# Peptides against a protein of PDB entry 4IGA: the designs that were tried, part 76

Target 1, 116 residues: chain A of PDB entry 4IGA
Amino acid sequence: KRVLIVDDAAFMRMMLKDIITKAGYEVAGEATNGREAVEKYKELKPDIVTMDITMPEMNGIDAIKEIMKIDPNAKIIVCSAMGQQAMVIEAIKAGAKDFIVKPFQPSRVVEALNKV

## One batch from the design tools (peptide; made by RFdiffusion4, then SolubleMPNN)

Design b1_p22_3_s3 (from b1_p22_3, 18 letters changed)
Fold by OpenDDE base, seed 1:
Structure b1_p22_3_s3 (fold): chain B 116 residues (1-116), chain A 22 residues (1-22)
Amino acid sequence: as target 1 above (116 residues)
Amino acid sequence: SMMDKYLEISKKKLEEAKKLAE
């Protein structure tokens, strides 16, 4: 399966790329904000998306909503430092399949990838 | 480990949130 990695932090994208590839998945591409994520989703048609929340231009919640309009079957895993219940609920309501709180262990990401 | 405990708590929190979001 192919994964689109969305995060404004280059370090985090690098970390996720390492985890994803070591787990046997392919990285379809990367996006640095929500607007780019939506466009990359259209372009790359990934199987899975890892989505940050706090990003410039467009946040992750809005990006999830827009992607779900494009593909109601999108498999989106949120990965964010903001693990408050309200934010988790908002992400799930927007269409996210899972929510990973930063900091995380690689096994948690792999588990999420395998389950969506 | 402390991280494992944190992750277990997080998983529980997520499941509760999913239920609330239904």
Scores: peptide ipSAE 0.026, ipTM 0.558, DockQ to the pose 0.065
Fold by OpenDDE base, seed 2:
Order: structure tokens, then C-alpha cells, then sequence
Structure b1_p22_3_s3 (fold): chain B 116 residues (1-116), chain A 22 residues (1-22)
């Protein structure tokens, strides 16, 4: 399966790329904000998306909503430092399949990838 | 570890959120 990695932090994208590839998944591409994520989703048609929340241009929640308009079957895993219950609920309501709080263990990401 | 404990709590919160979002 191919994964689109969305995070404004280059280091985080690099770390996720390492985890994803070691788990046997392919990285479809990367996006640095929500607007770019939506465009890359259209272009790459990934199987899975890892989505940050706090990003410039467009936040992750809005990106989830836009992606769900494009593909109601999108498989989106949120990866965010903002682990408050309200944010988790909002992400799930927007269409996210899972929510991983930063900092995380690689096994948690792998678990999420395998379940969506 | 503290990290494992935190992740367990996070999973619990997610499950609760999913239940509330149904």
C-alpha cells in the first residue's frame, strides 16, 4: 500500500517515511500543509494518509474534510501533538480512522497502518 | 515505560472518541 505523508515538519516526515518503509509500505509522496495534501491526494491517489493537524495554509482537520469529499473511502491516520479529547473527536467526525498522539512509538504507527 | 503508559491512555481516549462520534 502507498502512503501520503502530511506534516509541516521535515524531520517528522523523514521519521514517518522511515517507519512506513520499514513496515513494508511505500511512500506515495509528501505534503507540507493541508492544501498541498488535498492536491497530492488527487494526484497520487494514495491508499493511506498520515495527517498532521497544525499546519500553515490549511490545517489537518480541514484537509481531512476536503479529502473525504474527493474520496469518501479515504484512509486517514492523524499524527499530532494535539491529543486533547476534543481534537480527537473532531478528527474522527471529519473522517479520520485513527489518531496517534506525538510523541509516538513506531509500533503504534505500524498498528494504525495495518488496521485501516 | 512512561511512553507505553501514555500511548495506552491515548488509545483509550481514541476509543472513547470513536464511540462518541457514532
Amino acid sequence: as target 1 above (116 residues)
Amino acid sequence: SMMDKYLEISKKKLEEAKKLAE
Scores: peptide ipSAE 0.083, ipTM 0.614, DockQ to the pose 0.065
Fold by OpenDDE base, seed 4:
Structure b1_p22_3_s3 (fold): chain B 116 residues (1-116), chain A 22 residues (1-22)
Amino acid sequence: as target 1 above (116 residues)
Amino acid sequence: SMMDKYLEISKKKLEEAKKLAE
């Protein structure tokens, strides 16, 4: 399966790429904000998306909503430091399949990838 | 690798923090 990694932090993208590839998945591409995420989703049609929330241009919640308009069957895993209950609920309502709070263990990401 | 080491350290610190928060 191919994964689109969305995070405004270069280091976080690098770390997720390492986790994803070592888990046997392919990285379809990367995006640095929500607008780019939507564009890359259209272009690459990845099997799975890892989505940050707090990003410039467009936040992750709005990106989830836009991607779900494109593909109602999109498999989106949120990875965010914003672990407040309200934010988790908002992400799930938008269409996210899982919510991983930062900081996280690599095994948590792998578990999410395997279950979506 | 450097990344593997960082991941291991991060995992350890997370577990310690979670334990302290209980």
Scores: peptide ipSAE 0.122, ipTM 0.623, DockQ to the pose 0.108; fails the geometry check
Fold by OpenDDE base, seed 3:
Structure b1_p22_3_s3 (fold): chain B 116 residues (1-116), chain A 22 residues (1-22)
Amino acid sequence: as target 1 above (116 residues)
Amino acid sequence: SMMDKYLEISKKKLEEAKKLAE
C-alpha cells in the first residue's frame, strides 16, 4: 500500500517516511500543507494518508474534508501534537479513521497503518 | 538500533500476514 505523508515539518516527514517504509509500506509522496495535500491526493491516489493538523495555507481538518469529498473511502490517519478532545472529535467528524498524538512511538503508527 | 530492530520485525510480521490473506 502507498502512503501520502502530510506535515509542514521536514523532520516529521522524514521520521514518518522511515517508519512507513520499514513497516513494508511505500511512500506515494509528501505534502507540506493542506492545499498541497488535496492536490497530491488527486495526483497520486494514495491508499493511506497521514495528516498533520496545524499547517499554513490550509489546516489538516479542512484538508480531510476536501479529500473526503474527492474520495469518501479515503483512509486518513491524523498525526498531531494537538490531542485535545475537541480536536479529536472534530477530526473524526471530518472523516479521519484514527488520531495519533505527538509525541508518538513508532509502533503506534504501524498499528494505525495496519488497522485502516 | 533498537528502533530499527523493532521496525524490521514489524515488516516481517506484515509480510507474513499479507501472504496468509492471499
Scores: peptide ipSAE 0.041, ipTM 0.487, DockQ to the pose 0.026

Design b1_p22_3_s4 (from b1_p22_3, 18 letters changed)
Fold by OpenDDE base, seed 2:
Structure b1_p22_3_s4 (fold): chain B 116 residues (1-116), chain A 22 residues (1-22)
Amino acid sequence: as target 1 above (116 residues)
Amino acid sequence: SDYDKYLEIAKKALEKAKELAK
């Protein structure tokens, strides 16, 4: 399966890319904000999206909503920080399937990828 | 740890949210 990684932080994208690749998944591409995420989803047609919802300049929830409009069957895993429970709930209501919490635990990332 | 505690709380919230979103 191919994964689109969305995060404004290059380091976070790098970490996820490593985890995802080592788990046997392919990285379809990367996006640095929610707007780019929507564009890349259309372009790449990934199987899974990891979506940072703590991005400062772009609303990750809005990106989820837009992707769900494009593909109601989109498989989106939100990436959150501790203390972002309310945002995670909103992301799920918007259509996200699962969540992972920063700092990333590789096993949890893989578990989420396997379940969606 | 605080991380583990948060995970447990968040997991419960996730399941509830999923049910509500059906």
Scores: peptide ipSAE 0.311, ipTM 0.792, DockQ to the pose 0.053
Fold by OpenDDE base, seed 4:
Structure b1_p22_3_s4 (fold): chain B 116 residues (1-116), chain A 22 residues (1-22)
Amino acid sequence: as target 1 above (116 residues)
Amino acid sequence: SDYDKYLEIAKKALEKAKELAK
């Protein structure tokens, strides 16, 4: 399966890319903001999206909503920080299928990828 | 750990959210 990684931080994208590829998934591409995420989703038609919702000045939930308008069957895993339970809930209501928490534990990431 | 505790709480919240999203 092909994964679109969305995060404004290059380091975070790199970390996820490493985890994802080691788990046998392919990285479809990367996006650095919500708007780019929507554009890349249309372009790449990934199987899974990892969507950071912790980015300042960036509403990952809005990106989720837009992607869901494009593809109601989109498989989106939100990336959150500890203490953001409410944001995770909102992301799920917006259409996200699962969540992972920073700092990432590889096994948890893989579990989420396998479940969606 | 605090991380694990949070995960468990969040998982419960996830399940509730999924139910509400139906």
Scores: peptide ipSAE 0.317, ipTM 0.798, DockQ to the pose 0.053
Fold by OpenDDE base, seed 1:
Structure b1_p22_3_s4 (fold): chain B 116 residues (1-116), chain A 22 residues (1-22)
Amino acid sequence: as target 1 above (116 residues)
Amino acid sequence: SDYDKYLEIAKKALEKAKELAK
């Protein structure tokens, strides 16, 4: 399966890319903000999206909503930091299927990828 | 760990959120 990685931090994208590829998944592409994520989803038609919602200046929830409008069957895993439970709940209400928590644990990431 | 504790709480919250999203 092909994964679109969305995160404004290059280091986070790199880390997640490493975990995803080592687990046998393909990286469809990367996006650095919510608007780019929507455009990349249309372009790449990935099987799974990892969506960061910890970015201070970006509302990842809006990106989730827009992707869900494009594809109601989108498989979105939201990425959050500890203490952002309210945002995770909002992401799930917006259509996200699961969540993973930073700092990333490879086994937890793989579990989420396999589950969605 | 604090991480594990958070995961447990968050998983329960996720289950409730999924119920609300049905």
Scores: peptide ipSAE 0.297, ipTM 0.789, DockQ to the pose 0.053
Fold by OpenDDE base, seed 3:
Parts: structure tokens; C-alpha cells; sequence
Structure b1_p22_3_s4 (fold): chain B 116 residues (1-116), chain A 22 residues (1-22)
């Protein structure tokens, strides 16, 4: 399966890429903001999206909503930080299927990838 | 750890949120 990684931080994208590829998944591509995420989803048609919802510049919830319009069966895993429970709930309401928490635990990331 | 405790709480919240989203 192919994964689109969305995060404004290059280091975070790198970390996820390593975890994802070591778990046997393919990285379809990367996006640095919500707008780019929507564009890349259309272009790449990934199987799974990891979406950072702690991005300060753009609300990841909006990107989730737009992707769900494109593909109501989209498999989106939101990336959150400790203390972001309310935002995770909003992401789920918007259509996200699961969440992972920073700092990433590889086993939890893999579990989320396998379940969606 | 604080991380593990948060993770478990968040997992419970996720399941509840999924039910509300149906």
C-alpha cells in the first residue's frame, strides 16, 4: 500500500518515511501543508494518508474534509501531539479513521497503518 | 509513562468519537 505523508516539518516526514518503509509500505509522496495534501491526493491516489493536525499554519481538519469530498473512502490517520484530544475528535468527525501521537512509536504507527 | 497513559486515554476517546461520527 502507498502512503501520502503530510507534515510541514521535514524531520517529521523523514521519521514517518523511515517507519512506513521499514513496515513494508511504500511512500506515494509528501505534502507540506493542507492545500498541497489535497492536490497530492488527487495526483497520487494514495491508499493511506498521514495528516499532521498540529500544523500551526493551516488547519488539518479542512484538508481532511476536502480529501473526503474527493474520496469518501479515504483512509486518513491524523498525527497529533499530547494534549490535542479535542482536535483528534474533530478530525475523526471530519472522517479520519485513526490517530497517532508524537513523538511517534513505530509499533503504534504500524498498528494504525494495518488497521485502516 | 505519561505518554503511555495519554495514549490509552486517547484510544478510548477515539472509539467514542467513531461512534458519534456514524
Amino acid sequence: as target 1 above (116 residues)
Amino acid sequence: SDYDKYLEIAKKALEKAKELAK
Scores: peptide ipSAE 0.321, ipTM 0.798, DockQ to the pose 0.054

Design b1_p22_4_s1 (from b1_p22_4, 16 letters changed)
Fold by OpenDDE base, seed 3:
Structure b1_p22_4_s1 (fold): chain B 116 residues (1-116), chain A 22 residues (1-22)
Amino acid sequence: as target 1 above (116 residues)
Amino acid sequence: MLEEEVKKRIELTKKAIEEYYK
């Protein structure tokens, strides 16, 4: 399966890319904000999206809403900071299938990928 | 210690979401 990685932090994208690749998944591409995420989703048609919440231009929750309009069957895993429980709830309401909390264990990322 | 702390935070978040949807 192919994964689109969305995060404004280059280091975080790199970390996720490493975990995803080692787990046997393919990285479809990367996005650095919510607007780019929506565009890349249309372009790449990934099987799974890892979605950061706090990003410039367009946040992850708004990106989830837009992607769900395009593809109601989208499989989105939210990546949140420790203090963002309320934002995670909002992301789940918007259509996210699962979530991981930063900092995360690689096994938790793999678990989420396998679950959705 | 780091692994256990991460697991704890994840579990707390999961429980919060579960409580919200009760």
Scores: peptide ipSAE 0.085, ipTM 0.590, DockQ to the pose 0.040
Fold by OpenDDE base, seed 1:
Structure b1_p22_4_s1 (fold): chain B 116 residues (1-116), chain A 22 residues (1-22)
Amino acid sequence: as target 1 above (116 residues)
Amino acid sequence: MLEEEVKKRIELTKKAIEEYYK
């Protein structure tokens, strides 16, 4: 399965890429903001999306909504900060299938990837 | 996923993370 990684932080994208690759998944590509995420989803047609929803001054929820319009069966795993419970709930309501809380262990990411 | 389930899982995750970094 191919994964699109969405996060504004280069370090986080690198970390996720390492975890995803070691778990036997393929990285379809990367996006650095919500708009780019939507564009990359159309272009790459990934099987799974990891979506940062705590990007400062960015609305990851809107990206989820737009992707769901493109593909109602999209498999989106949101990545949230420790104090962002409300945003996680909103992301789930928008169509996300699962969530991971930062900081995370590799096994938690793999568990989410395997579940969706 | 129900809102209650989200809240529960977040709480469990917080505890697990705290334990891991101890």
Scores: peptide ipSAE 0.186, ipTM 0.699, DockQ to the pose 0.074
Fold by OpenDDE base, seed 5:
Structure b1_p22_4_s1 (fold): chain B 116 residues (1-116), chain A 22 residues (1-22)
Amino acid sequence: as target 1 above (116 residues)
Amino acid sequence: MLEEEVKKRIELTKKAIEEYYK
């Protein structure tokens, strides 16, 4: 399966890319904000999306909503900060399938990938 | 996923992370 990684932090994208590839998944591409995420989703048609919440241009919640309009069956895993419970709830309401909390352990990321 | 489940899982995740990085 192919994964689109969305996060404005380069180090976070690098970390996720390492975990995702070592778990046997392919990285379809990367996005640094919600607007780019929507564009990349249209272009790449990934199987899974890892979605950061707080980003410039467009936040993760809005990106989820736009992607769900494009593909109601999109598999989106939200990556949230420790104190973003409210945002995670909003992401789930928007259509996210699962969530992981930063900082995360690699096994949790893999578990989420395998479940969605 | 229900809000209550989200809250529960977040709490469990926080505890797991705390334990993992202890």
Scores: peptide ipSAE 0.191, ipTM 0.706, DockQ to the pose 0.073
Fold by OpenDDE base, seed 2:
Structure b1_p22_4_s1 (fold): chain B 116 residues (1-116), chain A 22 residues (1-22)
Amino acid sequence: as target 1 above (116 residues)
Amino acid sequence: MLEEEVKKRIELTKKAIEEYYK
């Protein structure tokens, strides 16, 4: 399966890329913001999206909603900060399938990828 | 996923992370 990684932080994208690749998944591409995420989803048609929803200058929920309009069956895993319970709930309401809390254990990322 | 499930899983995750990184 191919994964689109969405995160404004280069370090986070790198970390996720490493975990995803080592787990046997292919990285379809990367996006650095919500708008780019939507564009890349259309372009790359990934199987799974990891979506950072704690980006300070963007609402990742909107990106989820737009992707769900494009593909109601999109498999989106949100990555959230430790204290963003409300945002996770909103992401789930928007259509996200699962969530990962940062900082995360690599095994939890793999578990989420395998389950969606 | 139910809201209560989200809350529960987040709490469990927080505890697990705390234990892992302590």
Scores: peptide ipSAE 0.197, ipTM 0.708, DockQ to the pose 0.074

Design b1_p22_4_s2 (from b1_p22_4, 16 letters changed)
Fold by OpenDDE base, seed 5:
Structure b1_p22_4_s2 (fold): chain B 116 residues (1-116), chain A 22 residues (1-22)
Amino acid sequence: as target 1 above (116 residues)
Amino acid sequence: DLLEEIQKRVKETLEAIKKYYA
């Protein structure tokens, strides 16, 4: 399966890319904000999306909503430092399939990839 | 550990939501 990695932090994208590839998944591409994520989703039609929340231009919650309009079956895994219950609920209501709090262990990401 | 507690709370929240929609 192909994964679109969305995070404004280059280091985080690098980390996720390493985890994703070592787990046997392919990286479809990367996005640095929510607006770019939506456009990349249309372009690349990935199987899975890892989504940061706090980003410039467009935040992750809005990006999830827009992607879900495009593809109601989108598989989006949130990866965020904001692990508050309210944020988790908001992400799930928007359409996210899972929520991973930063910092995380690689096994948690792999688990999410395998389950969505 | 704070991180462990947060991760636990997130998991519990997710399970509660899943149960609601089931």
Scores: peptide ipSAE 0.091, ipTM 0.649, DockQ to the pose 0.038
Fold by OpenDDE base, seed 1:
Structure b1_p22_4_s2 (fold): chain B 116 residues (1-116), chain A 22 residues (1-22)
Amino acid sequence: as target 1 above (116 residues)
Amino acid sequence: DLLEEIQKRVKETLEAIKKYYA
């Protein structure tokens, strides 16, 4: 399966790329904000998206909503430092399938990838 | 461990949501 990695932090994208590839998944591409994420989703048609929430230009919640308009069956895993229940609920209502709190263990990311 | 507690709360929230909308 191919994964689109969305995060404004280069270090986080690098970390996720390492975890994803070591787990046997392919990285379809990367996006640095929500607007770019929507564009890359249209272009790459990834199987899974890892989505940061706090980003410039467009936040992750809005990006989830836009991607769900494009593909109601999109598999989006939120990866964010904001792990409050309210934020989790908002992400799930927007269409996310899972939520991972930063900092995370690689195994948690792998579990999410395997389950969506 | 704080991280474990946060992850546990998130997991429980997700499970509750899934059950609610099932």
Scores: peptide ipSAE 0.026, ipTM 0.542, DockQ to the pose 0.037
Fold by OpenDDE base, seed 2:
Structure b1_p22_4_s2 (fold): chain B 116 residues (1-116), chain A 22 residues (1-22)
Amino acid sequence: as target 1 above (116 residues)
Amino acid sequence: DLLEEIQKRVKETLEAIKKYYA
């Protein structure tokens, strides 16, 4: 399966890329903000999306909503430092399938990828 | 481990939410 990695931090994207590829998944591409994420989703048609929340241009929650409009069956995993229950609820309501809190263990990311 | 505890709590919350909206 192909994964679109969305995060404004280059280091985080790199880390996720390593985890994703080592887990046997392919990186479809990267996005640095929510607006770019939506555009890349249309372009790349990834199977899974790892989505950060706090980003410029468009935050992750809004990006999830827009992607869900494009593809109601989108598989989005939120990966963010924002781990409050309210944020988790908002992400799920927007359409996210799972939520991972930063910092995270690689196994947690793999678990999420395998379950969505 | 604090990280493990946080991840566990989030996971439990997520599962509870999913069950609620199922």
Scores: peptide ipSAE 0.024, ipTM 0.530, DockQ to the pose 0.037
Fold by OpenDDE base, seed 4:
Structure b1_p22_4_s2 (fold): chain B 116 residues (1-116), chain A 22 residues (1-22)
Amino acid sequence: as target 1 above (116 residues)
Amino acid sequence: DLLEEIQKRVKETLEAIKKYYA
């Protein structure tokens, strides 16, 4: 399966890319904000998306909503430092299939990838 | 229920993080 990685932090994208690749998944591409994520989803048609929330230009919640308009069956895993209950609820309401809190163990990411 | 399951896991993760940085 192919994964689109969305995060404004280059370090985090690199970390996720390493985890995803070592787990046997293919990285479809990367996005640095929500607007770019939506465009890359259309272009790459990935099987799974890892989505940060706090990003410039467009946040992850809005990006989830836009991607769900494109593909109602999109498989989006939120990976964010924002673990507030309200934020988790909003992500799920937008269509997210899972939520991973930063900092995380690589095994948690792999578990989410395998289950969506 | 997806929301309930995720909320539980998030809560547990946050608690673990707090302990790690304590």
Scores: peptide ipSAE 0.021, ipTM 0.514, DockQ to the pose 0.065

Design b1_p22_4_s3 (from b1_p22_4, 15 letters changed)
Fold by OpenDDE base, seed 5:
Structure b1_p22_4_s3 (fold): chain B 116 residues (1-116), chain A 22 residues (1-22)
Amino acid sequence: as target 1 above (116 residues)
Amino acid sequence: DYEALVQKRIEETLKAIEEYYA
């Protein structure tokens, strides 16, 4: 399966790329904000999306909503430092399948990838 | 229904987070 990695932090994108590839998944591409994520989703048609929340241009919640309009069957895993219950609830209501709180261990990401 | 499925996912996700970082 192909994964689109969305995070404004280059370090985080690199970390996720390493985890995703080592787990046997393919990286479809990367996005640095929510607007770019929506465009990349249209372009690349990935199987899975890892989505940051706090980003410039467009935040992750809005990006989830827009992607869900494009593809109601989109498989989006949120990955964010904002792990408060309210944010988790908002993300799931927007359409996310899972929510990973930063910092995380690689096994948590792999678990999420395998379950969506 | 969809609402029930979403609520279940919320509960499961929150529980998983609590267990993972406990």
Scores: peptide ipSAE 0.547, ipTM 0.908, DockQ to the pose 0.040
Fold by OpenDDE base, seed 2:
Structure b1_p22_4_s3 (fold): chain B 116 residues (1-116), chain A 22 residues (1-22)
Amino acid sequence: as target 1 above (116 residues)
Amino acid sequence: DYEALVQKRIEETLKAIEEYYA
């Protein structure tokens, strides 16, 4: 399966790329903000999306909503330091399948990838 | 019911987070 990695932090994208590839998944591409995420989703048609929340241009919640409009069956896993219950609830309501709070262990990401 | 599904997912996700980071 191919994964689109969305995070405004280059180091985080790199970290996720390592985890994802070691887990046997392919990285479809990367996005640095929500607007780019939506565009890349259309372009790359990834199987799974890892989505940050706090990003410029467009935040992760709005990106989730837009992607869900494009593909109601999109498999989006949120990966964010914003682990408040309210944010988790908002993300799930927007369409996210899971929510990983930073900091995390690689196994948590792999578990989420395998579950969606 | 979609709403019920969402609520269940919320509860499960929150529980998982709590357990994982406990």
Scores: peptide ipSAE 0.491, ipTM 0.894, DockQ to the pose 0.040
Fold by OpenDDE base, seed 4:
Structure b1_p22_4_s3 (fold): chain B 116 residues (1-116), chain A 22 residues (1-22)
Amino acid sequence: as target 1 above (116 residues)
Amino acid sequence: DYEALVQKRIEETLKAIEEYYA
């Protein structure tokens, strides 16, 4: 399966890329904000998306909503430091399949990838 | 019922987060 990685932090994208690749998944591409994520989803048609929340230009919640309009069956895993209950609820209501709080262990990411 | 499914997923996710950081 192919994964689109969305995070404004280059370090985090590199970390996720390493985890995803070692787990046997293919990285479809990367996005640095929500607007770019939506565009990349249309272009790359990935099987799974890892989505940060706090990003410039467009946040992850809005990106989830827009991607769900494109593909209501999209498989989006949120990976964010913003683990407040309200934010988790909002992400799930927007269409996210799972929510991973930063900092996380690689095994947690792999588990989420395997379950969606 | 979509709302019921969403609520169930929310509860499961919150529980998983709590257990992960316990």
Scores: peptide ipSAE 0.022, ipTM 0.539, DockQ to the pose 0.040
Fold by OpenDDE base, seed 3:
Structure b1_p22_4_s3 (fold): chain B 116 residues (1-116), chain A 22 residues (1-22)
Amino acid sequence: as target 1 above (116 residues)
Amino acid sequence: DYEALVQKRIEETLKAIEEYYA
């Protein structure tokens, strides 16, 4: 399966890329903000998306909503430092399948990838 | 303690998700 990695932090994208690759998944591409994520989703048609929340231009919640309009079957896993219950609920309501709180262990990401 | 703290946070998140889908 191919994964689109969305995060405004280069370090985080690199870390996720490493985890995803070692888990046997392929990285379809990367995006640094919500608007770019939506564009890349259309272009790459990935199987799974890892989505950050706090990003410039367009935040992750809005990006999730836009992607869901394009593909209601999209498999989006949120990965954010904002782990408050309210945020988790908001992300799920927007269409996310899972929510990973930063910092995280690689196994948590792999588990999420395998589950969605 | 770092691993324990991370796991606790993850578990809390999973619980929230489970409750939402319940």
Scores: peptide ipSAE 0.339, ipTM 0.802, DockQ to the pose 0.043

